Peptides against a protein of PDB entry 3J47. Designs and how they scored, part 13

Target 1, 121 residues: chain A of PDB entry 3J47
Amino acid sequence: IRLTNQLKSLKGLQSKLKDVVEYLDKVINKELPINHTILGKLQDVFNLLPNLGTPDDDEIDVENHDRINISNNLQKALTVKTNDELMVIYISNLVRSIIAFDDLIENKIQNKKIQEQRVKD

## One batch from the design tools (peptide; made by RFdiffusion4, then SolubleMPNN)

Design b1_p10_3_s4 (from b1_p10_3, 5 letters changed)
Fold by OpenDDE base, seed 4:
Structure b1_p10_3_s4 (fold): chain B 121 residues (1-121), chain A 10 residues (1-10)
Amino acid sequence: as target 1 above (121 residues)
Amino acid sequence: KIFVPTVEVP
């Protein structure tokens, strides 16, 4: 259940991101007027994202190739961190599923013993 | 497909 809900939430986020891209494409193509309130909210989202594409203000003199390599290293570091966090969540959900399965087996064994006692009385 | 996180050990 929890993993299915996480996958559903991620698919919902992916759909929303697609709708944002389609909106931006329509604005670029001049099919829709620029909405400054939507652009302001998108800027707020980009400002909350880790700086994956621009070097820090201290790296203004680095060639565009070194900037792309630093960006790729930060993206890789975030991917690794995300994988480690997802691994801990996965192991925790696996352990919870094993415990819940064990509790279900023990409950079935106890219920069987209670029924066998009631048939002997 | 079950998501298996790829453990890249740093």
Scores: peptide ipSAE 0.071, ipTM 0.728, DockQ to the pose 0.029
Fold by OpenDDE base, seed 1:
Structure b1_p10_3_s4 (fold): chain B 121 residues (1-121), chain A 10 residues (1-10)
Amino acid sequence: as target 1 above (121 residues)
Amino acid sequence: KIFVPTVEVP
């Protein structure tokens, strides 16, 4: 259920990103007037994104190859960080499952001892 | 179904 909801949310985000690209293409092609309110909100989204592919303001004249490498390194670092966070969540859920399994085993052992006592009386 | 994140090491 949780994974299906995350995939549905991601597909919904992908659809919205496609609608934004299609809107920008129509504005570039002069099929739609520039809406400053939409453009302002899009700028706010880009300002909330980590600086993907801007060299830090201290790198004068990085060739387009070095910009691609920096963008790829930052994207890779974000992917690794996301994977590590998912791993911690996975380990936490595994530990909870082991504890719940141990409690179930102990409950079965206790129930067996109670049944063995009732057969001896 | 338990989701196991496959650690894709690039």
Scores: peptide ipSAE 0.083, ipTM 0.744, DockQ to the pose 0.028
Fold by OpenDDE base, seed 3:
Structure b1_p10_3_s4 (fold): chain B 121 residues (1-121), chain A 10 residues (1-10)
Amino acid sequence: as target 1 above (121 residues)
Amino acid sequence: KIFVPTVEVP
């Protein structure tokens, strides 16, 4: 139940993110007028996002060297944290699969014994 | 498609 809800929420977020990209493409192509209120809210979202290690290729001024190291450290820390969380989920699913496989083996052994008894009576 | 998290050990 929890994993299905997380997947549904992630799919919903992915759909909304596609709608935002399609809106931005229409604004770039001059098909829609620039809405400064939408653009301001989108800038607020980008300012709340951790700077995920794309140096804007357009601001290579020498003052960014400390910002690049801090952004790389934050990106690395987020990647490590995400990897550790995914590893714990993977191990938990592996253990559950092993238990379910053991229960299936025991059920097959019991069913075989019941069939062998019914052939002797 | 089985998602295998690549454990990147630091």
Scores: peptide ipSAE 0.073, ipTM 0.746, DockQ to the pose 0.028
Fold by OpenDDE base, seed 5:
Structure b1_p10_3_s4 (fold): chain B 121 residues (1-121), chain A 10 residues (1-10)
Amino acid sequence: as target 1 above (121 residues)
Amino acid sequence: KIFVPTVEVP
């Protein structure tokens, strides 16, 4: 019973990982727009994955070292690129929020001036 | 949920 449930859970996780890969392929092929919320969650998954290329300190297989270094360099490059992209979006949203706040202040000042004029007439 | 980029430089 325990092993069958673990295998079912692992197959479920594998199916979900396949759905994520298929989504990323569609984004790479420009069939879908880049979704920064999905990209951020993917970064969280990569940061929560125990380093996809630390061999447990007990298995120095020289044939895995190059694949491990490539995987870690790819993970680091993806994390840096994703962080830069998310930072640009955050700054863009911050600037948009500041502009919208300034427009709201100016609209409130103008509305107050219009009300003060209507009370003097 | 608003995403806040955590600037954790390793």
Scores: peptide ipSAE 0.056, ipTM 0.709, DockQ to the pose 0.032

Design b1_p10_4_s1 (from b1_p10_4, 6 letters changed)
Fold by OpenDDE base, seed 5:
Structure b1_p10_4_s1 (fold): chain B 121 residues (1-121), chain A 10 residues (1-10)
Amino acid sequence: as target 1 above (121 residues)
Amino acid sequence: SIVLPEVKLP
């Protein structure tokens, strides 16, 4: 029973990872717009992945050191690139929210002026 | 509703 549930959970994770890869391929191919919520969740997954460059516990095999350094450099490059991309997205969404808020305030001021004119006539 | 990810600064 435990092993079957672990295998089912692993297959479910594999399916979800496949769906994420297919989504990323569609985004790379410009078939889908970049969804920042998916990218943020993907970054959270990469940040929750145990450092693919720290072997948990004991003994430097020199053949793994180059692969570990490449994986750490890739993870660091992905983290930096994803952080810069998320920062640009965050700023873009913040600017859009500020513009939408300014438009809402201006619309509210205009509506108030129209109501004050209607009370004077 | 677009929920912005909280940028946790290091």
Scores: peptide ipSAE 0.040, ipTM 0.686, DockQ to the pose 0.033
Fold by OpenDDE base, seed 3:
Structure b1_p10_4_s1 (fold): chain B 121 residues (1-121), chain A 10 residues (1-10)
Amino acid sequence: as target 1 above (121 residues)
Amino acid sequence: SIVLPEVKLP
């Protein structure tokens, strides 16, 4: 129930992000008029997003040395947090796979013993 | 065979 709700919420977010990209493409292609209220809200979203460091932002201006250090520290903190969350999921899946493998070995040993008994009778 | 998806770590 909790995982299915998170997956549904993530799929809903992905659909909304796709709709935003399709809107921006239509505005870039001059198919739709620029809505300054929508662009202002998108700019607010981008200002609230951590700088998802594109590796190519290292070319825009040596004058923001304090913003670059804050961005790099935040990117590093998000990368570490994401790696820790992925590591916990990976370890949890590994442990489940080991338990399922142990149960499979025990079931094969028991089935072999039952077959060896049926051949002796 | 349980194929674990290759998690490419960033």
Scores: peptide ipSAE 0.033, ipTM 0.689, DockQ to the pose 0.027
Fold by OpenDDE base, seed 4:
Structure b1_p10_4_s1 (fold): chain B 121 residues (1-121), chain A 10 residues (1-10)
Amino acid sequence: as target 1 above (121 residues)
Amino acid sequence: SIVLPEVKLP
């Protein structure tokens, strides 16, 4: 259930990102007027993202090949971090499943003891 | 070497 909800939320995020790209393509193609309020909110989103391979304002002289390598290294670092966060969530769900299984066994043992007492009375 | 980019926090 929880992993399915996380996958559904991630698919919902992917759909929203696709809608943003389609909007930007329509603006670039001059099919839609530039909305400065949408552009400002999009800039706020980019400012909250870790620098996805924009060289620091001090490295204007890096060849296009080095910029691509930096962006790929960042994407790899974000992928590793995401995998580590997903691993912690997975372990947390595994531990919760073990606890819930233990509670179920203890409840079955208690119910059996109550039934054995009722048969002796 | 994995170069972590400097996250300049605001």
Scores: peptide ipSAE 0.023, ipTM 0.505, DockQ to the pose 0.031
Fold by OpenDDE base, seed 2:
Structure b1_p10_4_s1 (fold): chain B 121 residues (1-121), chain A 10 residues (1-10)
Amino acid sequence: as target 1 above (121 residues)
Amino acid sequence: SIVLPEVKLP
């Protein structure tokens, strides 16, 4: 239930982001007037985003095309880091489940031995 | 039934 709700929420966010991009493209193409209320809310969202375009402090001077590549590299690094963190959590939960299953088997074996002793006495 | 999340490897 919780994971399905998170995935549904993420898909809903992705759809809203697509609608925002389509709106911005129509505004750039002069098909729609600029809505200052929408633009202000988008600026607030961008101000809350981590700086996806700060190269580490050693290359302040390459044209607007390389800032897109650096943004893609940081987005890729964040995606890789998130995948590695999720993998560690997954392995940790798997190991806990295996240990709990082993403890259950050992408890059943011990309980069986105790019952077999009580039937012999 | 433990539903393991499908790890989408890139």
Scores: peptide ipSAE 0.041, ipTM 0.711, DockQ to the pose 0.028

Design b1_p10_4_s2 (from b1_p10_4, 5 letters changed)
Fold by OpenDDE base, seed 5:
Structure b1_p10_4_s2 (fold): chain B 121 residues (1-121), chain A 10 residues (1-10)
Amino acid sequence: as target 1 above (121 residues)
Amino acid sequence: DIVLPEVKLP
């Protein structure tokens, strides 16, 4: 019973990973717009993956060294691209928050002017 | 709602 449930959960995870790959292929092919929320969740997944390219444990062969270097370069490239993209999202949200704050200030100033005019009439 | 990522500075 426990092993069958673990296998079912792993198959369910594999299906979800396939759906994510199919989504990314559609985004790469420009069939779908880039969704920064999905990309941020994908980044969270890569940051929670045990370091794709740290040799956990002091014994595996010269044939894995090129794959480990490629995975480390991919993770570093993903981390740099992630940092730049998170910075763009952060700046975009900061700018949006500043605009919304300015609009709120202007709305308060206008509402105050309307109230002051109604007290003079 | 877009949740801002908490920028943990290193």
Scores: peptide ipSAE 0.033, ipTM 0.692, DockQ to the pose 0.032
Fold by OpenDDE base, seed 3:
Structure b1_p10_4_s2 (fold): chain B 121 residues (1-121), chain A 10 residues (1-10)
Amino acid sequence: as target 1 above (121 residues)
Amino acid sequence: DIVLPEVKLP
C-alpha cells in the first residue's frame, strides 16, 4: 500500500513536470505569451531547489570553460546520493521479497506433506 | 504483485 502510493505520487509529479516542460517549450517557441506570474512561481521553485550548478551570483566574469566542471560536481553528487538512496531502498525491498518467498516455499512444502499424509490414511 | 519501479541506473 505505501509503496504503491509513493509510485502513484511520483508518476503524478512526473506528469506535472512534463506539462511544465511542454509549457516552457511553447513559451520559448513564442506560441504562448510569457505569463510573469507563472515565471515568478517557476523561479521560486528553482530557488527552492539546491543550486544545481548556478555559479554563485558574485562572479559574473565570462571567461572559463572550467566552471562547467564545478557545476557538474554538485549535480553529480546529488545524482550519486539519489542513486545510493534508491539502491538502499531497492536492496531492502529485494531482501524482504526473498524472505517472503522463502516463507512461501516452506509453507508450500508443509502443505504438501499434510496432503501426502491424508492420502495414506 | 510487487511492482518494483524501474530504476534507470546511469
Scores: peptide ipSAE 0.041, ipTM 0.721, DockQ to the pose 0.033
Fold by OpenDDE base, seed 4:
Structure b1_p10_4_s2 (fold): chain B 121 residues (1-121), chain A 10 residues (1-10)
Amino acid sequence: as target 1 above (121 residues)
Amino acid sequence: DIVLPEVKLP
């Protein structure tokens, strides 16, 4: 159940990101007027993202190829970190599922013993 | 080694 909800939430985020891209494409193509309130909210989102490929203000002389490599290395590091965090969550959910299964088996054994006692009385 | 850029906080 929890893993399915995380996958649904991620698919919902992917749909919202697609709607944002489609909106930006329509604005670039001059099919829609620029909404400054939407643009301001997008800027706030980009300011909350880790710096995924703007060189630090100290890297004004790096070739566009080195900037792309730094961006790709940071994106890879974030992907690895995300995978490690997801692995810890997965293990935690697996352990919780095993404990809940054990508790269910113990409850079934106890309920069976109680029914066997009630049939003897 | 993957070197992360230092995030300068505002």
Scores: peptide ipSAE 0.022, ipTM 0.513, DockQ to the pose 0.029
Fold by OpenDDE base, seed 2:
Structure b1_p10_4_s2 (fold): chain B 121 residues (1-121), chain A 10 residues (1-10)
Amino acid sequence: as target 1 above (121 residues)
Amino acid sequence: DIVLPEVKLP
């Protein structure tokens, strides 16, 4: 139940992010008027994001292209790290569920043997 | 191989 709800919530977030991108593309293409309330809320979301690619103020001499590449590398690194951490948590929860299921089967087998002994005495 | 950049913590 909990894991299915997390996956459903993440899929719902992904759909909403896609709808935001499609909205921004329509605004850029002048198909829709600029909504300052939507842009303000998007700015608030971007201000809550970790700074994924300012070189420290001491690297002012890197061409804008190299800054974008460093930013993309850090974003990719964070995505990979997050995927690996989520994989470890997922496998750990599966292993725990398998062990708990095995223990339940063994307990059921033992309880059946004890009941069969009590019926023979 | 994905080389992860060393994140200097502030």
Scores: peptide ipSAE 0.027, ipTM 0.590, DockQ to the pose 0.028

Design b1_p10_4_s3 (from b1_p10_4, 6 letters changed)
Fold by OpenDDE base, seed 4:
Structure b1_p10_4_s3 (fold): chain B 121 residues (1-121), chain A 10 residues (1-10)
Amino acid sequence: as target 1 above (121 residues)
Amino acid sequence: EIVLPKVYLP
């Protein structure tokens, strides 16, 4: 249940990001008029995102090659952290599902033994 | 410190 909901939420986010890209492409191609309310909301989203593609304002003195490496290191660190958190949740749900399956099998075996006793009495 | 991108749209 939890993993299915996370996957559904991620697919929903991916669809919304695609709709934003398709909107921006239509605005760039002059197929749609500029909507300042949509652009303002996109600005708010970008202003809430960490600098994953640019060095922090404190790293302005590094050469462009080292800036790209630092930015890639932050993206990599966030990806690793996210993967580790998701892996712990995945394994915890897998173990819970195995235990619940074992309990179901044991319950089925016990119920069968009780029925076999009631047929002998 | 994580610095957020200052995007200024016209």
Scores: peptide ipSAE 0.023, ipTM 0.635, DockQ to the pose 0.040
Fold by OpenDDE base, seed 3:
Structure b1_p10_4_s3 (fold): chain B 121 residues (1-121), chain A 10 residues (1-10)
Amino acid sequence: as target 1 above (121 residues)
Amino acid sequence: EIVLPKVYLP
């Protein structure tokens, strides 16, 4: 149940991100007027996103070396955290699958014994 | 454990 809801929520987020990309493409192509209120909210979202490793290829100044190291450390930290969270989910699902298989095997053995008793009576 | 830098938002 929880994983199905997370997957549904992630698919919903992916659909909304696609709608945002399609809107931005239409604005870039001048098919839609720029809405400064939508653009401002989108900038706020991007400013709240950690700078995941785009070297802004447009500012050659030596002050960026510490920013690049901080961005790489942040990207690495987020990647490690995401990996650790996925690993815990994976192990938890494996353990639940093993228990469910054990219960299934036991139930199959019990059902076989009940059938063998009904054939002797 | 990699500690995320505390980004002080201005």
Scores: peptide ipSAE 0.025, ipTM 0.590, DockQ to the pose 0.027
Fold by OpenDDE base, seed 5:
Structure b1_p10_4_s3 (fold): chain B 121 residues (1-121), chain A 10 residues (1-10)
Amino acid sequence: as target 1 above (121 residues)
Amino acid sequence: EIVLPKVYLP
């Protein structure tokens, strides 16, 4: 239940982000007029995002090449962490499935023994 | 301002 809800929420967020990209593409292509209220809200969203691509203001003297490397390190760290979390969830689901299968086999063996006793009495 | 902790990659 929780994982399915997180996946649904993430898919919902992805759809909204796609709608924003399609809007921005139409504005860039001059198919729609620039809406300053929408642009202001998008700026607020980008300012609330973690600095996934801007070095912290304490590194103003780093060449454009090092700015890309620092942003790539944070993105890589988040990707590695996400991969490790997904691996733990995957292994946990496998172990749960194996235990549930073992419990099913043991329950089937016990039920068979109880039936064989009831036929001898 | 959201300051992210420095992530150490091994």
Scores: peptide ipSAE 0.028, ipTM 0.607, DockQ to the pose 0.036
Fold by OpenDDE base, seed 2:
Structure b1_p10_4_s3 (fold): chain B 121 residues (1-121), chain A 10 residues (1-10)
Amino acid sequence: as target 1 above (121 residues)
Amino acid sequence: EIVLPKVYLP
């Protein structure tokens, strides 16, 4: 249930991001008028995003190419960390399911032994 | 291993 809801929410977010890109492309192509209220809300969303693309103002002496590599390293590190966290959650849920099936099988074996004893007495 | 830079939030 929880994982299915997270996947549904992520698919919903992906659809909304696609709708935003398609809107911006139509505005760039002059197919739609510029809506300053929509652009203001998009600016607010971008201002709430972590600075995944600006090197900290303390690295004033790195060429623009190294700055892009550092920002790409941060994004890649966040992606790897997120993947590792999701993998641990996935494995933990599989292990819990396997243990619960093992306990169910053992309980079924014990119940069968108890029934076989009750038929002999 | 890719280490995350320590982002200090102000």
Scores: peptide ipSAE 0.025, ipTM 0.612, DockQ to the pose 0.027

Design b1_p10_4_s4 (from b1_p10_4, 5 letters changed)
Fold by OpenDDE base, seed 4:
Structure b1_p10_4_s4 (fold): chain B 121 residues (1-121), chain A 10 residues (1-10)
Amino acid sequence: as target 1 above (121 residues)
Amino acid sequence: DVVLPEVTLP
């Protein structure tokens, strides 16, 4: 149940990100007028993101190629960290599911013994 | 070594 809800939430986030990209593409192609309220909210989202390869104000002299490599390296590092955190959550949910399944088997065995006793009395 | 940029919070 919890893992399915996490996957559903991630799919919902992916759909929303796709809708944002499609909106931006329509604005770039001049098919839609620029909505300053949507653009302001998108800027708020980018300001809440980790600095995904803007060099600190002290590295203004890095060539555009090195900025792209730093951005890609940070994105890769965040992806690895996210995968490791998700792996720990996955293992924890798997162990909990095994324990709950064992408890269910033991409960079923006990209920069967109680029913077999009630049929003999 | 993966160098993470320092996240300066505002």
Scores: peptide ipSAE 0.022, ipTM 0.526, DockQ to the pose 0.030
Fold by OpenDDE base, seed 1:
Structure b1_p10_4_s4 (fold): chain B 121 residues (1-121), chain A 10 residues (1-10)
Amino acid sequence: as target 1 above (121 residues)
Amino acid sequence: DVVLPEVTLP
């Protein structure tokens, strides 16, 4: 149940991000009027993202190609870190499920022993 | 799509 809800929430976020991209494409193509309230909220989201596109303050003269490569490397590093964090959460939930299954087995064994004693009396 | 297997708590 909990992991399925996280996956459903992530799929819902992915759908909303796709709808935002499609909206921006329609605005760029002049098919829709610019909504400044939507753009302001998107700017707030981008300001909360890690700085993916500035070289560290020491590389002000990097050609646009090297800025794109640094941005892509940082984006990849963040994607890997996020994947590793999700993997640790997954393993932690798996371990909790194994422990809860072992507790259920022990409870079932104990209940069986109690029933076998009651049949001998 | 990476489908994580559904871990059901017993």
Scores: peptide ipSAE 0.065, ipTM 0.752, DockQ to the pose 0.035
Fold by OpenDDE base, seed 2:
Structure b1_p10_4_s4 (fold): chain B 121 residues (1-121), chain A 10 residues (1-10)
Amino acid sequence: as target 1 above (121 residues)
Amino acid sequence: DVVLPEVTLP
């Protein structure tokens, strides 16, 4: 139940992000007027994102190309870390489900043996 | 081999 709700929430977020990209593309192509209220809310979302593209203030002299590579490396590292954390949570939930299923089988076997003994007495 | 960059958090 919890994992299905997380997947549903993530799919819902992915759909909303696609709708935002499609909106921005239409605004860039001048197919839609700029909505300053939507743009302001998008700026607020970007301001809440970690600085994926600022090398620490000690690397001010790296050309814009190296800054993009460092940004892509940090984004990739965060994506991999998030994948590994989600994998551990997924495996842990599978193991807990398998143990609970095994305990249910053992309890059914024991209950059957107890009933078979009570019918013989 | 995917070498992950060491992310030193400040």
Scores: peptide ipSAE 0.029, ipTM 0.624, DockQ to the pose 0.027
Fold by OpenDDE base, seed 5:
Structure b1_p10_4_s4 (fold): chain B 121 residues (1-121), chain A 10 residues (1-10)
Amino acid sequence: as target 1 above (121 residues)
Amino acid sequence: DVVLPEVTLP
């Protein structure tokens, strides 16, 4: 039972990863618009991935030093890119929230003016 | 609800 559930969960994860890759390919090919919410969640997944650029601190093999430096540079580049993309998502969500709040204020002002007119007639 | 992750600066 436990091993069958682990295998089922792993197959389910593999299917979801395939769907994410297919989505990214469609976005790269400009077949789908960039969804910043999906991109942000994908970045959260990459930030939750254990450091794919550090082999855990168990054992010096001198032949991997160039691959470790490339992986650390890739991870640093991914972290910087992730931070910049998250910042754009946050700014976009803040701007949307400010616009929606302004529209709410304007609707409240208009409703108040309509009530003040009805009290003068 | 947009939960902002707390920016933990290193």
Scores: peptide ipSAE 0.031, ipTM 0.684, DockQ to the pose 0.032

Design b1_p10_5_s1 (from b1_p10_5, 3 letters changed)
Fold by OpenDDE base, seed 1:
Structure b1_p10_5_s1 (fold): chain B 121 residues (1-121), chain A 10 residues (1-10)
Amino acid sequence: as target 1 above (121 residues)
Amino acid sequence: TLQKLADSLL
């Protein structure tokens, strides 16, 4: 259930991000008036985003050494959190596989007992 | 017992 809910939440987020991009494209094309309140909230979202610096952006001027260290620490913290979530998913799937294996063993034992009864009759 | 653990992880 948790994975299905996470996938639904992620699909919901993806839909909302698409709606935001489509809104921004309409504003850029002058099809809609600029709403400063929406742009302010989008700026707040971008300021709350951890700096997801791709290792390939060759344009971070050497003057931001403190911002780079903060971004690397935030990226590392997000990576650790993601690994912990993946570990919980892995353990949950392992437990389900063990249950399914136990049910299979029980079914095989029951089927063997039924066959042994039919040979005695 | 394992089923209760699975139900607690879901």
Scores: peptide ipSAE 0.067, ipTM 0.797, DockQ to the pose 0.017
Fold by OpenDDE base, seed 3:
Structure b1_p10_5_s1 (fold): chain B 121 residues (1-121), chain A 10 residues (1-10)
Amino acid sequence: as target 1 above (121 residues)
Amino acid sequence: TLQKLADSLL
């Protein structure tokens, strides 16, 4: 139930992100007027996004040494968090695969017993 | 026990 709700929420977020991209494309193409309130809210979202890029070596302004260390620590923390989330998903899938394999073995044993009984009658 | 863990992961 929880995973299905997370997947539904993620699909809903993906749809909304697509609608935002389509809106921005229409604004770039001058098909829609610029809404400064929407752009301000999008800028707030981008300012809250961690720098998910490695700084390409071409924007190393020597004044940003503290921002580079903060970005590297944040990228490392996000990588660790993502790895921990993937590990939980992996363990969940492994446990389900073990249960499905046990059920398959038991079904194979039962089917073999039923066939051995039908050959004796 | 494994089934209860699987149910907790659903």
Scores: peptide ipSAE 0.065, ipTM 0.794, DockQ to the pose 0.018
Fold by OpenDDE base, seed 5:
Structure b1_p10_5_s1 (fold): chain B 121 residues (1-121), chain A 10 residues (1-10)
Amino acid sequence: as target 1 above (121 residues)
Amino acid sequence: TLQKLADSLL
């Protein structure tokens, strides 16, 4: 019973990971727009992943040191890349907000001019 | 200028 439930849970996790990969491939291929909420959740997953190269405290083998370094470098590279992507997203949203505010000001000025003309006629 | 920056970020 316990082993069958663990195997079912692992298969369920594998299916979800496949769905995430398929989503990322569609985003890379520009078939889907980048969803910032999904990228943020993927970052949270990568930050919550135990170092994908810490052997359990019982495997002091010299062969694991290179795997630990590769994993730490991958995690660091993913963190840096995701931070740069989030910075670009933040700047993009800031610029869009500034443009929307500029358009709002111009629309308000135009509406005021139209009202001032209607009061003179 | 801002519109060209928006078009570059879309």
Scores: peptide ipSAE 0.056, ipTM 0.793, DockQ to the pose 0.016
Fold by OpenDDE base, seed 4:
Structure b1_p10_5_s1 (fold): chain B 121 residues (1-121), chain A 10 residues (1-10)
Amino acid sequence: as target 1 above (121 residues)
Amino acid sequence: TLQKLADSLL
């Protein structure tokens, strides 16, 4: 239930992100007027995102080095968390595959017993 | 046992 809900939530997030991109493309193409309220809310979302940028090593001001280390530490922490979540998904899919295989073997055994009974009658 | 683990992971 939890993993199915997480996958559904992630698909829902992906759809919403696509709708945002399509909206921004229409605004860039001047097909829609700029809505400053929507733009402000998008800026709030971007400001709430952890800095996921690998700083391109080409703009290291000495004041950016601490922010760079913080961003790299956040990216590393998110990568580790993502790997742990993917491991739980992998184990869940493995367990489901083993159950489905067990059910297939049991169904094959039952079908064989039914055929052996029909040959004896 | 595996089904209970699957149900706990679902």
Scores: peptide ipSAE 0.073, ipTM 0.797, DockQ to the pose 0.018; fails the geometry check

